# Peptides against a protein of PDB entry 4PN1: the designs that were tried, part 217

Target 1, 261 residues: chain A of PDB entry 4PN1
Amino acid sequence: KIEMNFLNKPIVPDTTKVISNFLTHYLITEPVEHVEIEAKLGTLIDLETQNRFEFPVMNETILNPEFNLRTRFESDMTASEHKYLNEFLNQAFRDSQKPGRLPFAYKHTKQVDLFYETEDNSRDKIRVSKNQSDNQVLACVKKRRVADLFLYCPNDAFDIRISISDELPVSMPSGNQQPSLTRLKDRVGYVHQEIKIDLTKTTQNDPVYDTTERHELEVEFGNIADLRDRAQKAKDGMEAPLFRRVQLFMDNVRILRREHS

## One batch from the design tools (peptide; made by RFdiffusion4, then SolubleMPNN)

Design b1_p29_8_s3
Fold by OpenDDE base, seed 5:
Structure b1_p29_8_s3 (fold): chain B 261 residues (1-261), chain A 29 residues (1-29)
Amino acid sequence: as target 1 above (261 residues)
Amino acid sequence: MEDFFELWRKKKEKEEEERREKEEEEKEK
């Protein structure tokens, strides 16, 4: 008989604990009502060098938000990297349809996002999302970024930003308002065990600049109610369910950030 | 589970308060 360690019990990685704590804060302690929790693949850029940030660590590490490291996060990737990830996820989807596996769900969505200024000139814009095919309104929200947690991943193709956002449903802008910005989104979504993985191509037409295209990969918690329940249980002294869910989430993120063309 | 982020905020607020107090004391000298 083989045991996993001298206690024969699973041990929780520090990364899992820190992230679980971070999530618990915004789920329970200072609860965000319409919370979105996502991880984006990207690159931590050193503002001084304009290159990828170099930190004296040899593995995945969560950056302490207490310290200003003079970094920015770029959530973009190359078209080739994005294509590779799409092909990778397509294969993972196919493999998951086999007997004995839990299947992926798949959805392809093309939408247009219209951004409107708020009457109060707040920094947060109203986003109206419409289906490109029939112009049906999918959502009208005001999204506020609440918090970020950054993971530096020196051994992988990408660094990670975990973001807490509040997506407040709001009324449609008045018919007289013109959008300040329009974005086209082509999104391929995969869902496995209520973890959403989205590949998004965003096209923005600028009247002054050439059309810009961004390629993003996002991993999101698909069941916030369950996650909130787990976080509450963790506050009540039962941490294992939360840790397991966060571990699952992070393992999916880790798989994806290791893939490169 | 101890909320690190809550504790961090409290610590930061305390440190900022202590800094302000020291700055005020230095101005009064």
Scores: peptide ipSAE 0.088, ipTM 0.521, DockQ to the pose 0.251
Fold by OpenDDE base, seed 1:
Structure b1_p29_8_s3 (fold): chain B 261 residues (1-261), chain A 29 residues (1-29)
Amino acid sequence: as target 1 above (261 residues)
Amino acid sequence: MEDFFELWRKKKEKEEEERREKEEEEKEK
């Protein structure tokens, strides 16, 4: 019989612990009411060189938020990379439909996001999301970015940003207000074990600038209530359920960030 | 570790406030 280690007990990686503690803070300690938790694939850019960030590490590393590393995160990829990931996820979807596997769910959504200025002239805009086919309102929210955690991944195609956001439901803008910005989204969504993986093509028409297109891949916790319950149990001394859920999330992220065209 | 994130959050909020104040001052000029 083979044992896991000399104690024959599971060991939790530091990455899992750090992320779990980060999530617990914003789920339990200083709880965000309408929390969204997502990881985006992208690139850490060095502000001085305008190239991919370089740090003297050889593997996946959580960057300490206390230090100003003079970086920005670009949550974008090439059309070719995006297409490759779509094909990869389609194959993963097909394979998951086989006997003995847990199946993916699949959804294709086309939506339009309309951004409106707030009455208080706050910098935060109201986002109204509508289905492109029937103009049905999907959401009306004011989104605030609460916190970010960055993972530098020198051996992989992408770096990672884990973001905590507050999506505050708000009333629809008055009928006399015009949107300041319109954004079209073509989203292909995959769900596996309540983890959402979305490929999104975003088209933005700027009257001053040419049409910009963005290609994003995001991984989101699909069951916040369960995650919050796990985080509460962790605060109460039972950490294993939270660690397992975070490990699952991160393993999915790790699979995706290694794929490239 | 939670204390760290609390401190980080407070720092970030302060930096965002300072950024907003600077941008407002620039608009008033």
Scores: peptide ipSAE 0.025, ipTM 0.378, DockQ to the pose 0.047
Fold by OpenDDE base, seed 2:
Structure b1_p29_8_s3 (fold): chain B 261 residues (1-261), chain A 29 residues (1-29)
Amino acid sequence: as target 1 above (261 residues)
Amino acid sequence: MEDFFELWRKKKEKEEEERREKEEEEKEK
């Protein structure tokens, strides 16, 4: 007979605990009303060297947000990396359609994001999202970044930023307002077990500069209500459901961040 | 936290400024 360990009980990785606590704070303790929780693949850049950040660790580590490490996070990747990830996810999608597996859902979306300044000159802009094909309004929100948690991943192609955002639904801007910024988004979305994985190509036209293109991969919790319920249970002393959900999320992130062309 | 496009813009502005400075220095020679 084989046991898991000398206690014969599952052990929760420290990463899972830290992330779970981080999420619980913004789900329960100081709850964000319209919370979005996503992880983006990217690179921690050292502001001094302008190269990838180097830290004296040999594995995945969560950076302490209390310390200014003089870094920035670049959530961009090369077109080749983005293409490779798309091919990888397409294969994962195909494999998930086989008997005995839980299937991916797939959606391709092309949208236009229009950004408007607020009357109060707040830093937060109103974003109106429209479908490119029929110009149908998909959403009108004011998005506020609440918190970030960074993972340095020295053995992988990408580092990770987990972000908490508040997406407040707002009324449409007045008809006389012109957008200050327009972004085109070509998004391929995959959903597996209510975890959303999006590959997004963003194009921004600048009148002064050449068209900028960005390639992003994001992993998002697709069921916030369930996550909030799990977080509440964790506060009430039952942590296992939350830990399991966070572990699932992080395993998907870990798979993706290891992939490179 | 600065948006990627804002960072990119600032970088391009700096590169353009450095280019202009070099061109001015070359004209003074």
Scores: peptide ipSAE 0.000, ipTM 0.232, DockQ to the pose 0.017
Fold by OpenDDE base, seed 4:
Structure b1_p29_8_s3 (fold): chain B 261 residues (1-261), chain A 29 residues (1-29)
Amino acid sequence: as target 1 above (261 residues)
Amino acid sequence: MEDFFELWRKKKEKEEEERREKEEEEKEK
C-alpha cells in the first residue's frame, strides 16, 4: 500500500495555516461585523525602482506585514490578460456544466458606483451601487479597509493581495448631495462552491484627465457565515474545516494567477 | 485609502514626461 507520508496523515501547507490565522483574527478575535474577504490579482511594485518587486525567494511567499518593504500593490492587468482570463473562466464554466461536476453559476452585471463624502469627513466614502439597466440600488455601504496580506508570487503572472474590509450598511445620502466620484463597472461573476470570482472592467471619467480604465480579477469568500463558523471551530481546536476552505480558496487563486497569455 | 486611478494617472504622467525628456535630449544631440 502507498501512504501519503511517513505518518500516513494529511499535512497542511504553511501558507494555509498563516492565512487561516490571519482570517481567524478578523473573524473571531477582533471580529469585523460586515466582513468582506477577497483576493485581488495584481503586481507588487517596488517604490524605489517602480518595477515589480524583487525578493530573494523562489515561490509563493506571504510577506510579513510588520516589515515596511516600500512596496505598493497595483490591482490591475492588461486588457489582453483580462480577456484571456475571461475566456479561460468561460471555458471552465462550460466544463463544469458536464455531468459529474459541480456547476459554476454565472452573472453579468453592469453597475455604477457613486461615491459620497461622509458628514464626519472620514476617509471612508459612502458607496451607492446601482444597476445601470434599471437604476435599482444594489447596495449602500461605507467600506473600510481593515487589513491586507500580500503574497509575492515570483513564478506567476500576478502577485496577490488578500484584504479584509468592513462593509457597513448605511443610509442613502441626502437627495441634495452630489457624488464626488462615479465609476462604471462591467462585471462578469462566476461562483463555484461558494467562492466568487469576478472579472471587472472599471471606467472612471475625470473631467480634467482622460478616461481611465482598470481591469481587475478578484476572488471572494461567498459564504462568510460558514467561514466564521469554521474559524470558530478552528479556535476551539477543530482546524480541518477551516484549512480545507482556505486551501480551496487559495487553489482557485493559484489557478487564476498562473494563467497568462 | 489611496485612489488607484490617481496613482495610475500619476505614474502614466511621469512615464510620458520621462519619454518627452528623452526625445528632447535625442534631438539636441
Scores: peptide ipSAE 0.012, ipTM 0.268, DockQ to the pose 0.018

## One batch from the design tools (peptide; made by RFdiffusion4, then SolubleMPNN)

Design b1_p30_1_s1 (from b1_p30_1, 12 letters changed)
Fold by OpenDDE base, seed 3:
Structure b1_p30_1_s1 (fold): chain B 261 residues (1-261), chain A 30 residues (1-30)
Amino acid sequence: as target 1 above (261 residues)
Amino acid sequence: EILVPEIGDDNLENKLLKLVDDYFTELNKK
């Protein structure tokens, strides 16, 4: 007979606990009403060298937000890396359709995001999202970045930023107001077990810097209500459901950040 | 083989979605 440890009980990795506590804070303790929780693949860049930051650690490490490490996070990758991930996810999608597996869902969306300045000159802009095909309004929100948690991943192609955002629905801007910024989004979305994986190509026209293209990969919790329920249970002493969900989320992130062209 | 369209390929999207639908149709017949 084999046992998993001397208690013969599952043990939760510290990373899972830290992330779970982080999420619980913004789900339950100081709840964000219209919360979005996502992880972006990217690079922690040293502001001094403009290269990827190097920390004296050998594995996935959550950075302490209390310390200013003089870094920035670039949520971008090369077109080739993005293409590779697209192909990788396509294969994963195909494999998941086989009998005995839980299938991926897939959706391709093209939208235009129009950003408007607020009357009070607040840092938060109003974003109007429209479908590119028929200009139907999909959403009008004021998005606020609430908190970030950074993971340095020395063994992988990408570092990770987990972000807590508040997407507050707001009324449409006045008809006389012109957008300050227009961004085109071409998004391929994969959903597996209510975890959303989005590959997004964004095109932005900047009057100063011309047209810029960005390639992003995001992993998002697709069922916030369930996650909030799990977080509440965790606060009440039953942590296992939350830990399992966070572990699932992070495993998906870990798979993706290891893939590169 | 079930294919998922790459970003920016509208023509491929329609073709691939059809393939997916066909695949599921066949699976449901079994």
Scores: peptide ipSAE 0.018, ipTM 0.439, DockQ to the pose 0.011
Fold by OpenDDE base, seed 2:
Structure b1_p30_1_s1 (fold): chain B 261 residues (1-261), chain A 30 residues (1-30)
Amino acid sequence: as target 1 above (261 residues)
Amino acid sequence: EILVPEIGDDNLENKLLKLVDDYFTELNKK
């Protein structure tokens, strides 16, 4: 006869607890009203060496935000890596359509993002997103980065940044204002069990720097209301629903960060 | 088999988007 452990009960990994607590803080304790929660694949770069950050750990670890490790996070990846992930997700999509599986949903969008300075000259810019085909306004928001949680993943192709952002809906900028920055976005989105996975190719024209392309992969909680409800239950003493949702999210992230060309 | 286009492949997208949409429409019918 085999038991799970000496209590014969499942246990929650520490990583799940730490992330759950981080999310609960910005969902419930100090709630962000229009919260976006996403994980981006990228690379932690040591500012001193300009190479990938090295830390004396042998597996996935959450970096303590109280310490300045003199790092920056690069969310960009190579075109080949991005292509590989696209092919990987396409295959995952196909496999999920088989009987007995929960299917992916898919959406392809092409949009232009226009960034405007605020009247009060705040660091936060207004982003107007428009459909490239017909110039219809998709969104107008002021996005504020609230908090980051970094995962160093020495055994995987990518490190992870989990970000809490506040996307405040705002009115359109005045017609006399010119955008300070324009970005073209080509995005394919995959949704599975309300977890959204986006592959995005961004083209930016900089007056100083030539046209640059960025390739990003992000994983987002697609149902914030449900997540907030789970977080509230956790604060009330029932943690299991939140832990399960965070585990699902992180397992998807873990799958993706292991894949590379 | 249902195929999903890659980013930047307009030809494949045009060919496959309808199929995907139709599939999900049928799948979601109760």
Scores: peptide ipSAE 0.019, ipTM 0.427, DockQ to the pose 0.012
Fold by OpenDDE base, seed 4:
Structure b1_p30_1_s1 (fold): chain B 261 residues (1-261), chain A 30 residues (1-30)
Amino acid sequence: as target 1 above (261 residues)
Amino acid sequence: EILVPEIGDDNLENKLLKLVDDYFTELNKK
């Protein structure tokens, strides 16, 4: 007979606890009403060297947000890396269609995001999203980045940024108002167990750099209501459901960040 | 507009995967 440990009980990884607490704060303690929670693959760049930062750690490490690190996070990746991840996810999709598995769902979207300044000149912007095919309005939200949590992953191809955002539905901007920024998004999304994995190509016109393209991979909690419920239960003393959901999320992230061509 | 292929429906799966592949091929086209 084999036991898990000397208590013969499952143990929660420290990373899971830290992230769970982070999420609970913005789900329950200081709740974001229309919260979006996502992790993006990218690179922590050392501002001094402009290369990937080298922390004196040997594995996945959550950085303390209270410290001002001379770093920036770049969520972009090469087209080659993006393609590789696409192929990887396609294979995962295929495997999930087999009997006995939970299948992936697939969604392809092409949209235009129009960004507008708010009337009160607040830092938050209004984003109008339209379908490229028929120009149908998909969403109109006031976008606000609330918090970030960075994971340095020295053994993997990518570092991770977990972001809390507020996307408050708002009325359309005035007809005479011009967008300050326009972005084209071409996205393929894979959904498994209500966790969304999106591969996105973003095109943006820049007055300085002309047209720029970005290739991104993001992992998002697809069921915020469920997550909030789990977080509330955690506040009430039952932490296991939240830990399990966060563990699932992070395992998916960990799989993806290890993949490279 | 999320498409969920039926488990065991290889034909539908392949069609969807082809769309995905074609999509990203075009996206990564120089």
Scores: peptide ipSAE 0.013, ipTM 0.387, DockQ to the pose 0.013
Fold by OpenDDE base, seed 5:
Formats: sequence, structure tokens, C-alpha cells
Structure b1_p30_1_s1 (fold): chain B 261 residues (1-261), chain A 30 residues (1-30)
Amino acid sequence: as target 1 above (261 residues)
Amino acid sequence: EILVPEIGDDNLENKLLKLVDDYFTELNKK
């Protein structure tokens, strides 16, 4: 007979606690109404060296947002890395369809995002998303970045940015308004236990610059209502449900960020 | 050979979906 530890009780990693508290703040304490919570794989870049940030730690570390580390986050990867992750997730999808497993759901979406300036010249743009095939409007939102939490992952291929955003549904821009930017998005989405994993290829055409292509991987909480409920319970003294959900989320992120071709 | 659709490859995606459907169809017969 084996026990988990000398208390024979599960323990919560500190990372889970920190992230849980971060999420609870924007779910409950200062609630974001139309919250989107996602982790992006990318690279923390040292602004001084323009290379990957080097911090004197040896494992996954949440960076304290109170410190200006003079970094930027690049939420991009190479086409080869993106392809590898796509293949990896495709295999995971197939394996999950086997008896005894919880299956992935799969969705392929091709959309065009049209960005419009707001009347008040605010930094927040209105994004109109349309299906590429039939030009049907999928969404019209004003997305505001509320907060970021950065994880430096020296042992893995990618660092992580966890972002809290407010995606406010808004009315369509006036018919006379022209988009300031258009982006084509080719996204394959994998959903497992209400955690969304999206591989997105974004193409942007600039009349002055060459066409640019970006490759992103995002992991998102697919059930915000459930997450908010868990966060509320945590505020009420029952933290386990939130911790479990955050742990699941982070484990999925950890699986992905360590994959390399 | 395992078919692995890539982003934007509708052909491979459709093939994969078909395989999945076929698999479940076969399972449901038993």
C-alpha cells in the first residue's frame, strides 16, 4: 500500500495557487464580465539583447508583474514548430477516440478578422470576425487586454503568457467605416475536457510590406461559467475545485510547451 | 500510414474525419 505523502493528501503546486489567485481576481474580485482566459505559447524576449530572456531560475517560473524585466512576449513560432504541434495534436486526437478515453472534439475554422478604429480613438479596436466561406458574421467584439501573467520556462521550447481579456460584444461598425486592418485566420481547434487548444495560422497583407504569416498556439478555458463558479467557491473557502481545474489547464499547457521537433 | 491533416488541408482533414467516422461506425456494430 502506498500513500501520496506523509499526510496522505494531495498537495497543490505553488504555481497552481498563484495562477488560481490571479484568475480569481479577475473572475470574482474585480470581475471581467466577458472574460477570455488563454495561454499563448511563445518567447520572452530580452529587450536589451533581443534574444530569449534569461532569468536565474532552472524551471517554470511565474514572473512577478511588479518588476519591469524589460521583456516583450512574442506569441509566434516557426512554421515547422507549428506543424509539429499540429501533428502532435492530431495524434492525440486520434488516440483519444479509442475506447476508455475521453475524446477530443475537433473544429476547423477559417475566418477573416476586420479591425475597426473606435470613435474615441481608443487603443481598443472593434474586431469583426467573418467566416471566409460565406462571409457570415461570427462575432463583433471589442477586446481589451486586462492583465497578463508570464511564465518563464527555461527547460521548454516555449514560454507562456496567460492573458485575461474582456471581449465585449459591440454593435457592428457603421457601413461607411473601413477596416484599418484585415487578418485571415486558419484555425484548427481541439477541445478536451472543456480546455480549448487552438493552432492558428494568421496571414496579414500589408500594401507596403510583404505578406506576413504568424503561427500561434493558444490554450483557453472553454467553460468560463464553470471556472467562475470554482473561483467563487475558492473565495468561499473551498479551493480544491479551482485548483483542480487550473492544474488541468496547466498540465495541458506544459505538455504542449515542451514539445519540439 | 497515418493520415495527419495540417492546418488548411481540407483533403487530409476530410480523410481523417472519415476514418474517425468509420471507426465509430464499426464500434457501434458490436
Scores: peptide ipSAE 0.016, ipTM 0.420, DockQ to the pose 0.011

Design b1_p30_1_s2 (from b1_p30_1, 12 letters changed)
Fold by OpenDDE base, seed 2:
Structure b1_p30_1_s2 (fold): chain B 261 residues (1-261), chain A 30 residues (1-30)
Amino acid sequence: as target 1 above (261 residues)
Amino acid sequence: EILVLPISSDNLENRLLALVDKIYSEKNAK
């Protein structure tokens, strides 16, 4: 007979526990009301070298947010990498349509984001999102970045930033107010088991700089209510449901960060 | 047919956005 371990019980990796605790804090302990939780693929850049940081670790490692590691995070990738991931996800979509699998959902969206300054002169701007095709308002929110958790992934193409944000619905800016920034977003979205995977090309015009483009991949929890329920159960002593959901999320992230051209 | 995003990139804005991300991270760090 072969057993899993000397207790013959499943064991949860530390990574899962740490991330679960991080999420639980902002879901339950100090709850963010309109929380968005997403992971972005990118690169931890050493501020001194301007190259990818080299931490003295050999595998996926959650960085302690209590320390200033003198890094910045670029949530961008090359066009080639972005294209490769798009093709990869397209194939995953096709494969998931086969019998015996849970299918992906797919959506292509083009929108424009208009950013407006707030009266309190906060860095948090009001974002009005509109559909490019008919100019209909999709959302009007004030997004505040609450917390970040960084994963250094030396064996993969990308590092990871998990972000907690508060997307507060707000009233539309006055008709006389001009946007301080405009962004065009071309997004293809994939959803599998309520985990959202978005590839986004962002075009931005800057009055000082020329038109710039970004290529981003983000993975988001698509069912926050369920996640919050799981987090509450974890606080009450039943951690397994939360761990399972976080594990699913992270496995999807791990798959994606390993794929590159 | 599943659409593939158009391919073009400029990294200047990315550096600025990365700086913003850093500021937020530092703000939230103890």
Scores: peptide ipSAE 0.033, ipTM 0.349, DockQ to the pose 0.024; fails the geometry check
Fold by OpenDDE base, seed 3:
Structure b1_p30_1_s2 (fold): chain B 261 residues (1-261), chain A 30 residues (1-30)
Amino acid sequence: as target 1 above (261 residues)
Amino acid sequence: EILVLPISSDNLENRLLALVDKIYSEKNAK
């Protein structure tokens, strides 16, 4: 007979615990009402070298936010990498439709985001999202970035930013207001076990700068209510459900960040 | 005006749906 360890019980990776605690803080301790929790693939850039940050670690490492590492996070990838990930996810989708598997859901959306300045000239802008085809309003929100957690991944193609945001539904801007920024989004979305994976091509026109394109991949918790429930249970002493959900989320992220063209 | 250029998933939904149909057909055949 073989046992997994001297307690014969599963062990939770430290990364899972750290992330779980981070999420619990903004789900339960200081709860964000309209919380969005997502991980984006990208690159930690050293501000001094303008190259990928190098840290003296050999594996996935959560960076301590209390330390100023003089980095920025570039939430972008090359078109070829984006294409590769798209193909990879397409294959994963196909494979998941086979007997004995849990299937992916797939959705392709094209939307335009219109950003408006607030009357008080606050930092946070109002975002109106519309369907590109019929201009139907999909959402009108004021998004606030609450917190970030960065994972340095030296062995993988991408680093990770986990972000906590508050997306507050707000009323539409006045009809006389013009958008300060317009962003077009072409997004393909994959959902597996309520984890959302989105590949997004974003195009925006800056009046001063040329048109910029960005290729992004994000992984999001698709069921916040369930996650909040799990976090509450964790605060009450039962951590396993939260750990399992975070582990699932991170495993998906880990799969994706290893892929590149 | 800015344009959204096609990505690799352009028209993918229909193709994927077709593939899903194929997979389910194979499943039912077994």
Scores: peptide ipSAE 0.016, ipTM 0.489, DockQ to the pose 0.011
Fold by OpenDDE base, seed 1:
Order: structure tokens, then sequence, then C-alpha cells
Structure b1_p30_1_s2 (fold): chain B 261 residues (1-261), chain A 30 residues (1-30)
């Protein structure tokens, strides 16, 4: 019989602990009421070189937010990369339908996002999301970015931004208000074990600038209530359930960021 | 400023999505 280690007990990676603590803070300690927690694939760009950030590490590394690394995060990928990931996820979907597996759920949505300025001209805009086919309102929210955690992944195609956001439901803008920005979103969503993976193609028409397309992949915790429960347990001294959930989330992220065309 | 994500004109992408939709629909029909 083989054992895991000399204690024969699971060991929690430091990355998992750090992320778990990060989440616990915004779930329990200073709770965000309408919290959204997602990871986006992208690239940490060095502001000085305008190339991908280079750090003297050889593996996945959570960057210390206390340091100004003079970077920006670009949550975008090429069309070819996006296509590859789409194909990859489609295959994963198919494989998961086999007996003995937990199946993916799938949803294809096309929506338009209209952004409105707030009455107080606050930094946060109101986003109205509508279904493109019937113009049905899907959501009206004011999204506030609360915190970010960046993972530098030198061995993979993408770096990772984990974001905590507050999506506050708000009233629809007044009828006289015009949107400051309109975005068309073509999104394919895959859900596995309540982890949501979205591939989104965003098209933005700017009267001044040419039509721009962005290709994004995001991984989101699909069951916040459960996650909050796990975080509470962790705060109360039982950390294992939270660690397991975070590990699952991160493993999915790790799988995706390694795939590229 | 209108940000519109156009439906992918990529035939291959659309075909792949259709395939996924088909598989999913078949499963749900059972």
Amino acid sequence: as target 1 above (261 residues)
Amino acid sequence: EILVLPISSDNLENRLLALVDKIYSEKNAK
C-alpha cells in the first residue's frame, strides 16, 4: 500500500491557502453582499516593456499586492487561442457526458450590455444586460471591483487575475438616459461541479475607433452560498471544505491556462 | 460608444457550438 506522504495525510498547497484566505476575507470578514468571484485568463503586461511581465520565478506565483510591479492585466486572447479553448471545452463537454462522469452543463447566450453613467457620475457604471434575440432584460447591476489577486504563470500561455466584485442590483436607468457604451457579447458557458467557465466574444463599436473584438475566458464560482458556508467553516477552524473547493477551482483554471493553439 | 460582440462569423466556431448544443439537447431530451 502506498501513502501520500510520511504523515499519510493530504497537504494543502500554499497557493490554496493564500487564495482561501483572500476569499474568506471578502466572504466573511468584510463580506461583499452581492459577491462575484471569478478568474480571468490573460496577460500581465510590463508597463515599461509593454511585453509580458517577467519575474524571476519558475512557477505559478501569487503576486504580492503590496508591491507596485508596474503591470497591467490584459484580459484578452487571440481569436485563435479562443477558438482552441472553445474546441477544448467542447471536447471536455463531450467526454463528460460519458457514463461514470459528472456532466457539463452548457449554455450559449448572446446578449447586449448597455452601460450608463450614474447620476452622481460615480466611477461605477450601471450595466443593463439584454438578450439579443428578444431584448429581454437579463440584469441591471452596478458592478464594483473590490479586490484583485494576480497569479504570474511563467510556464503557461496565460496569467490569471482573480477578482472579487460586488454586483449590486440597481434600478433601470431613466428613459432619457443614453448609454455611454454598448457591447455585444457572444458567450458560451460550461458548468461543471458548480464551476462556471465562460468563453466570451465581445464586440464593441466605437464611432471613432474601429470595431474591436475581445476574446475572454473566465472561471467563476457558481455557488456563492456554498462557498460562503465553506468560508465560514474555515473561519471557525474547519478549513478543509474551503481548501477543497478552492483547489477544484484552481485546478480548472490551471487546466485552461495550459491550453493554447 | 457601442461595444458589440458580433456573432462569430467563423464557420468552424459556429459548427462547434452547434455540435455542443446538439449533444446537450439530446441529453436533456432523455
Scores: peptide ipSAE 0.019, ipTM 0.397, DockQ to the pose 0.012; fails the geometry check
Fold by OpenDDE base, seed 5:
Structure b1_p30_1_s2 (fold): chain B 261 residues (1-261), chain A 30 residues (1-30)
Amino acid sequence: as target 1 above (261 residues)
Amino acid sequence: EILVLPISSDNLENRLLALVDKIYSEKNAK
């Protein structure tokens, strides 16, 4: 017989604790009502060099937001990287359909996002999402970025930004308003154990500027109610359920950020 | 549905996508 350690109890990685605390703050302490919590794959860019930043660490590291590290996060990746991840997830999907596994769910969406300025001149824009095929309104929200947590991942293809956003449902803009920005989104979504993994190709046309295309991969908590419940339990002294859920989320993120062609 | 973006004209890839779609459809039908 073997044991996990000298206490024979599970040990929670420090990363899990830090992220859990971060989430708990915005789920419970200062709760965001319509919270979206997602991790995006990307690159921490050194503003001085405009290259990927090189922090003096050797493994996955959560950056302290109290420090100005003079970095920006670029959530874009190459088309080839995006394709590779797509193929990887397709294979994972196939494998999960086998007996004895928990299956992925899949959804392919093509939508157009229309962005409108707010009347109060807020920096936040109203986003109207429509289905490309029938122009049906899918959502109308005002998304506010609440907080970010950055993970530098020197051993992986991508760094990670975990973002907390408030997606406030709002009324449709008046018919007199014109969108300030229009984006086409082609998204394939994979869901496993209520963790959403989305590959999104975004196309933006500008009459002045050339067409730009962005490729993104995001991992999102698919069951916020459950997560909030777990966070509340954590505040009440029962941390294990939250830690387990965050660990699952991060493991999925870790799998994905390691993949490259 | 096609699981790969962009849609590939590659015959092999298309076959794979078809297989995935089939699996997905069969599972959801149960």
Scores: peptide ipSAE 0.026, ipTM 0.453, DockQ to the pose 0.012

